# Ledger of designs, part 63: peptides against a protein of PDB entry 5Z08

Target 1, 168 residues: chain A of PDB entry 5Z08
Amino acid sequence: RQKDEWAKKTSSLMKQLDWFIGEHLGAMLAAEELGGPVVGELMEIDPDDLSAGFNAHGKLKKATSQPDLDRRQRRIDDIWGPQDEQGQAHKRKRGADEALAASAEMRDLIEQLMNKLVEAGGDNSATYVEIPRESAAARFLVRSKVAMFHPNDARRLRLVDFGRDLDD
Target 2, 222 residues: chain B of PDB entry 5Z08
Amino acid sequence: GLPRLIDAIEEASKIPAKRRQTPIKPTIEKLTTHLYTHGASPDSLLRLADLLTLRNHLDQASLAAITRNLYPSSTVSDEVVLRFIGALGHGQLKPTLALQALFLRWLVMVYHLLENPGVLGQVYGVLFDLLDTAAIRPQLCHLLALVTRRKHVRPFRIQAILTLSRQTGGDPNLTGLLRVFKNYYPEIIVGDATKGRASAFKHPDPQWRQHLDEIQQRRSEA

## One batch from the design tools (peptide; made by RFdiffusion4, then SolubleMPNN)

Design b1_p12_3_s3 (from b1_p12_3, 8 letters changed)
Fold by OpenDDE base, seed 1:
Structure b1_p12_3_s3 (fold): chain B 168 residues (1-168), chain C 222 residues (1-222), chain A 12 residues (1-12)
Amino acid sequence: as target 1 above (168 residues)
Amino acid sequence: as target 2 above (222 residues)
Amino acid sequence: PSELRRLIEEIF
């Protein structure tokens, strides 16, 4: 009974996490990877906002108020991409593709971290996942105090064991 | 003369300090005095670049002293430049990061004497990929500020500097390099990291510049 | 960040 309730609760939480990654976190991580703000300073980034670019403060430019700053941001996009309607469509598509890629990377990383924690059976040395790069996903988990790097190897990441930290 | 001093140091560099029959310090002092007074010819520069960049038994103080007195009497060849660039980065065969920082500082100070300044533009990627190395970053950013052209300012490099600037809490040298990039693309948004103090990339040693100019003038009169 | 932490703390 308790194991089944725990499994149902875990499944529900995993669905909520997957939703959060897909709807919110993926776009923010893609923004960080593309030179946008660090995830946690912005609450919501629309994939369309990724196409609009970020202001000098890493804040989402609201479309409305200062046309001159928006013109300069569009100009980066105009310099690096075709200015035609096809270029804007390609840019929006690219922003969506980057958000999907970032979402997939975060999902995979969390899954690996969780699997390693379960497989380790309490051996902290076996809980580390080898990461190929310090991604926005990895940095986000560390900043969120959800994961930690190995003290001697920044290529190894593990989940914070919240069960032990409650006893210390 | 300078060639004989280099010969003696080259031979001594092959032998561990404890096994040398004579102390090398007096020969290093004669070399550095000669370099300070007369500078180094292109041929001597190449030989000295090998002594500085290749693994040998010379002590770090001697290598640093030679580097600090490495005044070109003429131009600096592509070969000499490439020896110093090839010595950058991490590895057991590479010079210490402290010595690499001195090499980068030297390249900044002699940039106007390069036979082909374009050679640094060709190795721009190699230099750029070392920006994460904190010990050499100040001098590396200064060199990149001199070398950067429109062709080097690419989206992925803009992004890499922005990311590294956030990770470093807004290193003023990275902010300075981003300002150089912004000269080619004014629309580059540098975030809150630009609210910080940017490096102006001033000449590292005005006294060294003045002494270099004196050495260079003597050659033009000869 | 806080929401992700909460979700992970509730899973483990």
Scores: peptide ipSAE 0.029, ipTM 0.267, DockQ to the pose 0.227
Fold by OpenDDE base, seed 3:
Structure b1_p12_3_s3 (fold): chain B 168 residues (1-168), chain C 222 residues (1-222), chain A 12 residues (1-12)
Amino acid sequence: as target 1 above (168 residues)
Amino acid sequence: as target 2 above (222 residues)
Amino acid sequence: PSELRRLIEEIF
């Protein structure tokens, strides 16, 4: 009975989390990956201030290295190109695709983190997930104090065990 | 007057709330009202800084209320600044981290009234070493953004901010501080972990600023 | 961030 209530509550919370990731967080994470605002600072931005265009003075200098990962860093200029209706539709579609990708990455990362926590059976050393990159998703979880990086390896991420720290 | 109110609060601060013969709340309210209306003289600021920073039996709400109304009527001495800086960090004798955040916010808001702004530059290392303390980091980064000069921007501090930024998932306040550092050393590479919006370090309370300006203006006319 | 933290804290 208590396990079933916990399972139902957990399922409900997971649905809410999935909704939050899909409807809100994915777009914000995608914006962060694209060089937009960090997720969490947006809460102080009046939605009306988002309509006022970002002023141009932040010249991103071109760092030279590896070309293929740079494709996701498509220029802020290509995102903010002239407001032709077709350009806006492509931009909206691309923004939606990036939001979906960010949502999927966050879901997958949370799932991996949760699975490793369960599999570790209380061994904190076994709870680390290897992340291929420091994504907006990973950074968000760390900022939220939900996850932490390994002290010596930023490619290893684990959930913060909220349950054990209460008994010490 | 203000000195008598401070005297009463100082005496009450020595006694646990349950053992006080008279409630202190009405005296705190009178103090905060007086501070809001007239501000605090340099002498009163020092006494209030001791009340706020030294361990006593005043409740956190009263300490916070005093801090929120701590308008200087004049300048802020090095001694007052050093009381607040000395109160920062972890320890049983130190104020709560929530109160420390209010002190840092206050220092930001009164920075232009410091008799010697250089005093904060002298304790720069102490402030910088507290950046790992998440509860005070936002206000601490803002204060450091005001205080930072070229002499403070050292390779080890750049690396420390970059490391802490990665460990915190790119705290916007650290990114903001790193942008300040970059003004002195443009060659500082903000790694991918620090890519994102930086805090603009806007004034924490425009209404408080306006009210402070009104109090300060009355002094210039006297 | 606070909402996600709350949700995760409630799950765990």
Scores: peptide ipSAE 0.028, ipTM 0.312, DockQ to the pose 0.278
Fold by OpenDDE base, seed 5:
Structure b1_p12_3_s3 (fold): chain B 168 residues (1-168), chain C 222 residues (1-222), chain A 12 residues (1-12)
Amino acid sequence: as target 1 above (168 residues)
Amino acid sequence: as target 2 above (222 residues)
Amino acid sequence: PSELRRLIEEIF
């Protein structure tokens, strides 16, 4: 009975989380990845700065000619570039695609973090997920105090265990 | 009294205008006159919120007239607030966007009478997600300007406003909301896309405010 | 963020 209620509650909460990620957080994370200001740094958000994209630390990437910058810059130029009629439809579609991609990245990251927490069986050292990059998703979870980086390795992220970490 | 007028309008609201035995307009005029003179009690306010927010056979002019005269004689409950918030957005069962704009304007004007101002903070996400709806954006930004606390100012919402501000060519209401956000995080720089004149979010109807104050004072004397 | 935290706190 309690297990079934817990399973139903967990399923309901997961659906709410999925909804929150899909309807709200994905577009938000996409916006942050596309140069949304990170609270705590001087956010000079020039349209050109948003178009230039942001580095992994939320700082404006200078328009340096690096190909990965060109890809983000193209994505941003596609979102913020000149409003030609054909450009707006492509911009809306690309913005939607980036929001979907950010939603998927956040879902995957949360799933990995939850799975590692369950698998660790209480060993905090085993709860870390290796992240390939400091994504907007990862930064969001850390800023939200939902996740924390490993003290010595910013590539390792874990969920904050609200039940255990209050005692330390 | 007000309850009997509401009863008559509730019954009439169930029936299409063409099938009513009596015109509803005279009863609506009596209701709006009563509301203007005495305001609505909490119980009457809830019943009127249901009439305004639920799909019925009342005409838009009648609904707008009731909303414009919806003076609370006392406080505004969470339940009343949630009725109006639940009526926002797109959908066949939702009130018109014009009526939703009047509801948001009303919430701005009665914000100081809410029993729990925190209730709007709990539904902050719902309100924020409607910013793309141009027809309600002016009143929505004003309400959000009142409701916003540090907990609501998040990187994603900052960016969402900045994005929408660029898409709208720098809507003054969005610029005004960004200034409210900047009060909590001074490091937010509103880029060139938002160099437009910000809305000052002044009270939308000073005469309505004065009349509300007169109604509220009568309650303290009774 | 607060809602996500709440959801995660309610799941664990």
Scores: peptide ipSAE 0.028, ipTM 0.279, DockQ to the pose 0.373
Fold by OpenDDE base, seed 4:
Structure b1_p12_3_s3 (fold): chain B 168 residues (1-168), chain C 222 residues (1-222), chain A 12 residues (1-12)
Amino acid sequence: as target 1 above (168 residues)
Amino acid sequence: as target 2 above (222 residues)
Amino acid sequence: PSELRRLIEEIF
């Protein structure tokens, strides 16, 4: 009985989390990944400044049409680039695709973090997930105090074990 | 107990060493032994932070010994953090740069015990503006590597680190901090100034970490 | 359960 109630509550919460990720958080995370505002914080960074990138001297690069622009730089340029009518339609579709991708990344990251926490059996050293990059999803979880980076390796992320704080 | 030891040291700190009736060293040794064995409560941490950061008549060796044994038995409050941050920089009323480096090292080692890690993010500018101070730069870069979030990675700060990296001949700690910035903005070109080895920001003292974990575990079992 | 609830409560 108690296990079944726990399973039902967990399932309900996972559905609510999945809904929140899909309907709200994914778009905000995608905007953050694309150089938009930090989720929950007003960024006073001109998107054009982010899209241009920084040269070896930390100065803004002028948007030069160089073909070897990293796929990510193209993503920023496509989202913040010239507002022609064709650009807006492509921008909306691309924004939706990036929101879906961000939602999927967040779901996968949460799943990995939860699985590692369960598998670790109380060994805090074994609870870390290796992340390929510091994504908007990872940063959001850290800002939310849900996850923490390894003190020595920003590629390692773990859930904060909240279960211990309730027994005090 | 610990409060009585702190009381005795606080009173002694008001008096120049040459005018003290009793040597303070035995009391400092008792304090450091107690801290090593049991750690410091939040209240004791605040009192010790004031002793360490405010100008008094304690000698540098005693202050360093207290700092090296400043194991929290619980969490570290925002107030304690702000005492140490407020003690940083240049000035006649500030602690020595050597002691400031120990404070920054301590903040790195107890970062996971902060009640609100966000407090360091609020004072990010204060920390960042001290990067030109060579004596504290290694520990400061390590702390900034822990504290840095996307909101802190601004064009002017990227430029400032790049400029300072050139001026310092590619300090590995600055290169390490630039790598943290690059995690948020991969398009940051870490130019020729960063051809050097970056610091990995490893834990400053593994033995201190292990001992801290033992102190923290005793509290969770009680 | 408390972790996931707290996760949700911290997200909102």
Scores: peptide ipSAE 0.023, ipTM 0.258, DockQ to the pose 0.085

Design b1_p12_3_s4 (from b1_p12_3, 9 letters changed)
Fold by OpenDDE base, seed 2:
Structure b1_p12_3_s4 (fold): chain B 168 residues (1-168), chain C 222 residues (1-222), chain A 12 residues (1-12)
Amino acid sequence: as target 1 above (168 residues)
Amino acid sequence: as target 2 above (222 residues)
Amino acid sequence: PSELRVMIEQIF
């Protein structure tokens, strides 16, 4: 009985999480990966600042005239650039594809983190997932205090055990 | 009475217009006249909400006419509200976006008659996620302006409005909603987005409001 | 972030 209620509750929460990832988080993570605003931080983003694009540190690039707009800057300009009708359809499609990719990355990361937590059987050392890169997804989970990096290895990420950390 | 008119329309709604033995228009006109004169009871509102939100064979003009005359004679239940909220968004089984805009407008106009205004706060996320849908955005922003509380104003939603405002060239309704958010968190830096014209979210139809008040007054005298 | 935390806290 309790296991079945837990399974139903977990399934419901996973559906809500999947919805949240697909409808909200994926697009925001895609924007962050493309040099947009950091998800969950109140950034002072001036509209004029967004038109100029973001540097690798999420700071405004000065409108330097250099024509070799890096592929990333083109993607930012594709997400945030002016409303030309034909350009908007292609921009919306690219933005949607990037949001889908970010959603998939976040889902996969959460699934791996959850699986490792279950498999570890209470051994905190076994709960780490190896991540190939510090993604927007990984950073978001850490900022959310949902996950934490290994203190000595930024390629290892684990879920925060909320049940244990309440005793500290 | 109103229940019999609803019965006739429910039965007609199951049949394609080309296969109906009798025109539905005279029955719709009787319904809308009755609604205009007497309003709809909670039970009648629920039945009408189902007719408006569920896929059936009623024409868009009839659905719009019913919605424009959907005066509550009493309160609006959570169930009625949830029928209209459940009808929002994209999908083959959903009402047209034009009809969804009328539903949102109706919810704005009857907001003060909700049995539990908190029900809209519970579905705040669902409403907020539809802001990208241009056809319903004006009414959706107005409804969100009424529903928004401090608990709903989150960094990700602030950023989402800012993002969408830029993508839309500063939609006045989004600017208006962002001002509502700023009332809860004055520190929200809404750059040039707030320098733009914001919607004041005025009552959508003063004549409809006056007529609603007349219907509601008759209930208090009975 | 806080909503995700609450969701995950409810799963574990």
Scores: peptide ipSAE 0.024, ipTM 0.268, DockQ to the pose 0.335
Fold by OpenDDE base, seed 4:
Structure b1_p12_3_s4 (fold): chain B 168 residues (1-168), chain C 222 residues (1-222), chain A 12 residues (1-12)
Amino acid sequence: as target 1 above (168 residues)
Amino acid sequence: as target 2 above (222 residues)
Amino acid sequence: PSELRVMIEQIF
């Protein structure tokens, strides 16, 4: 009975998570991968402020003529700027494809992280997933305080163990 | 007295500078002189906190001058602290980041006068989530270094500092905060992020501290 | 981010 209620609750939460990834998070992660705003940091920033870009210290760069800012600004403008009708349709399709890809990457990463946590049987050294790149998905999980990088290897990611920290 | 000066500034703050019948600068100078000489009572601190944190028509130089002279004559209430914390972050209704940095510096300098230091521990998450804001990071790290307790040192916050330290090229203030975390959990592997120079979080203004102590002593003798 | 954390904390 309690196991069945837990299984039902877990299944319901996994469905909610899957929905959240598909409907909201995937598009935001795709925007981050394309050089848009970082998910959760910049939601309240005016699009005009986003166009000015940020320095390496997270300060809004005043429009300084630096070529790298023009490339990010162009990407932000390419993501959020008004494009002509034909460019808009191709952009919408590409944006949808990137959002689907980001959603799939996030789902797969969460699944791998959960599986490794279960398989490790309490050995924290065995809970690491090898990631091919520092993706927006991986960064988001770390920022969300759900995952941690290995101290010595940024290619290794694990879930934060929420269960053990309650008893200490 | 101080209440009458605050009344005049509150009324002037409702009116754009171009529409004021009288210049506010002489009244601000009288206020800052009074604050420097006598400090602010708890009631006056609350009123001044509202003037500093709420959107009004006061100029940035006047707001900065008031903040630099905001000597408490007594204790600092939770309500005053929460006004300043609520003014932090990004948004059209928020004070400038330069003024927010002055508020954080002020909180560091008056930390020992808080009626309840635990109030900052309750809003620890709000403060911690602002570490990405470079303009306030130095003062924010200093405040967090004072506020941090074992309950706040969580794996996710360790990782967040490590990540932000890498992204910032090893900001010495983040390295300093991470050393504070390591005092609670020595096993924290700080890696290459701590090989750099850490901030020592020294008192931001020794002269301001000395003058505050003089104001506080006069209260204990009265 | 906070909502995702709460959801994941409830799953474990």
Scores: peptide ipSAE 0.024, ipTM 0.274, DockQ to the pose 0.376
Fold by OpenDDE base, seed 1:
Structure b1_p12_3_s4 (fold): chain B 168 residues (1-168), chain C 222 residues (1-222), chain A 12 residues (1-12)
Amino acid sequence: as target 1 above (168 residues)
Amino acid sequence: as target 2 above (222 residues)
Amino acid sequence: PSELRVMIEQIF
């Protein structure tokens, strides 16, 4: 009974996490990878905002007030992509593709971290996942105090064991 | 001559310091004195590049002393350049990051003597991907500032520098490199983080440059 | 960040 309730609760939380990654976190992580704001500094990034690009401060360019900044962004867009309606559609598609890629990377990383924690059976040395790069996903988990790097190797990431912090 | 000194150091480099019959330090001092006075020929330069970049039993102080006196008497070949580039990054077989920083500084100081400056442009990606390594970043940014051409300034690299600049709190060397990128694309929006002091990428050692010029002149007169 | 932490703390 308690194990079944725990399994149901865990499944529900995993669905909520998957939803959160897909609907919110993926776009924010893609924005961070694309040199936007660090995740947690901006709460909501629309995929359309990824297409509009970020200002030099990592803030969303509000479409409104400084025509000169918008002209410069348009010129960057002129240099790096076609400005035609097809080019805007291609940018929106690219922003959506980057958000999907970031969502997939975060899901995979969480899955690996959870699997290693379960496989380790209480051996903290076996809980580390080898990460190929310091991704926005990895940094987000560390900033959130959900994961930690190995003290001597930043290529190794593990989940924080919240269960032990209650017994100390 | 220089070849005999290199021979002696190559043989000593194969043997742990505790097992050497003779101290290597006097031979290193003779080598560095010879290099300071006459420079290194292309052949000697290649042999010294191998001694500096390959794992051996030479101490870090000796390797640093050789690198600080590594004056080319003529040109620097692509092969020599590639030895130093291949020695960059993280790995148990690679030189220390402190020594890698000296190699990058050396490449900056001898850039005008490269037989083919384009070789660094071909390995631009390898150099660029090391910008996250804080210990070598100052010299790496300076080298990239010399090497960067319009073909290297790509959207993903602009973005990578902007991201890394934010993560580092606006490292002046990254800001300097981003200004070089902006020379090719003035439209690059450089953040308020770039209102900070950028590195000017001045020559790292004017005295070393002057001494190099003296060595180079003596060979052109002979 | 806080929401993710709370979710993970509830899973483990």
Scores: peptide ipSAE 0.023, ipTM 0.263, DockQ to the pose 0.229
Fold by OpenDDE base, seed 3:
Structure b1_p12_3_s4 (fold): chain B 168 residues (1-168), chain C 222 residues (1-222), chain A 12 residues (1-12)
Amino acid sequence: as target 1 above (168 residues)
Amino acid sequence: as target 2 above (222 residues)
Amino acid sequence: PSELRVMIEQIF
C-alpha cells in the first residue's frame, strides 16, 4: 500500500517534472546554452560567468573565457532576423529543436542522478554521475541547490541528499 | 614598424595642422595600411585608443580611418575598452558623436576579443544613460544587446526604454533592446511598439569581420 | 527553480 502510493506519487511528480521541463525549462536552458538568460534565482550571476563554467567546487569560474559571440549573435539574429514566414518557421523549428534537446538532456541528467543515488545505498562516494560537459542543465541543478559537483572534479555531479542534512 | 608610426602620429597630433612641417596624411596612410595588414598589438591598441579618444590636432577623417582599420591582432584589454567608453557622451573634450558611433561599432565587432567582457557590464549604467543620444543609439543598442545580463534588467531601465521608445516613435533599436530585456523577463509587456520593425543587430560589417578573422588566425598559427 | 526543488524534494 505505502509503496504503491509512493510509486504513484513519484510517477505523478515525474510527469509534472517532465511537463515542466518540456513546457518551460527546456526552452530556458536552450537559451542559456546559446548564451541567453541564466535560469534560476541567481540574478546576479552573469551568463558569461556561467558560460565560463564551474570549478571543481561547483563555484563559478571567473569569466576568463571569451564570450561565444557567435552564439550570442545567432541568438540576436534568431530574435530579430528576417520576419519572413519561412525565416520565422525555421527559427521556431530551430528553437523548438534546441528546447527539445535541452529538455532531453535535463531529463536524462535527472534520471542518472536519481538512479545513482538509489544505487549508492547510502555511500556518498557512489552517488556521482560523470557529466561529459558542463551543460545548462547541470548548472541549473547546481544553482537550484539540487545537485553539487564533486569537490575535486567538476565532471562529477551528485544530488544533494536532503534527508541526511536533517539527521545531522 | 607600427610603434614608430604611432610615435610620429602622436608627435604630429600635438601640433596644429597649419604648423606641421610635414603633412600627416602619408603617415596615417602607412599606419592604416599596417593595421589592415598586421593588426594592432595590445600595446599599440592602447596608444591608438588614446590618439582616438583624447583631444588632439588630428583631423576627423584621419581618426575615422584609424578606427575603421583598428584590427586587434590579439585580445582587447579592459584599459582599451575603458578609453573608448570614457570618450562617449557630450562634452567639448570628447570626440565627435560620429566618431563615438564608430567606437561603439568597433566594440561590437571586437566584443569576442575582449579579455574581460564583464568590464562592459560594469559600465552598463554609463552606456545605458546615453540611449537618449540619437547619433550613437543604433550602435549603443547593439552593444547593450551583447552586454545585457539579468542583473542589468531593472524596472527603472525597462521603464526608461519604454519611455524613450514612445518619445522616439518606436526606434527599432530600442525595440530591439527591449526584446533582449524580455528574454530575461518574459512578462515585460512591450506595447504595440514591438509590433514594429526591430533591429536584428546583425554584424555591422561582414567584410571587416572576415578580415579580422584572418588576422586572428595568423596569431593562432604563430 | 523553487518549483523544481520542491518537486525533487518531494520525490526523494
Scores: peptide ipSAE 0.023, ipTM 0.220, DockQ to the pose 0.202

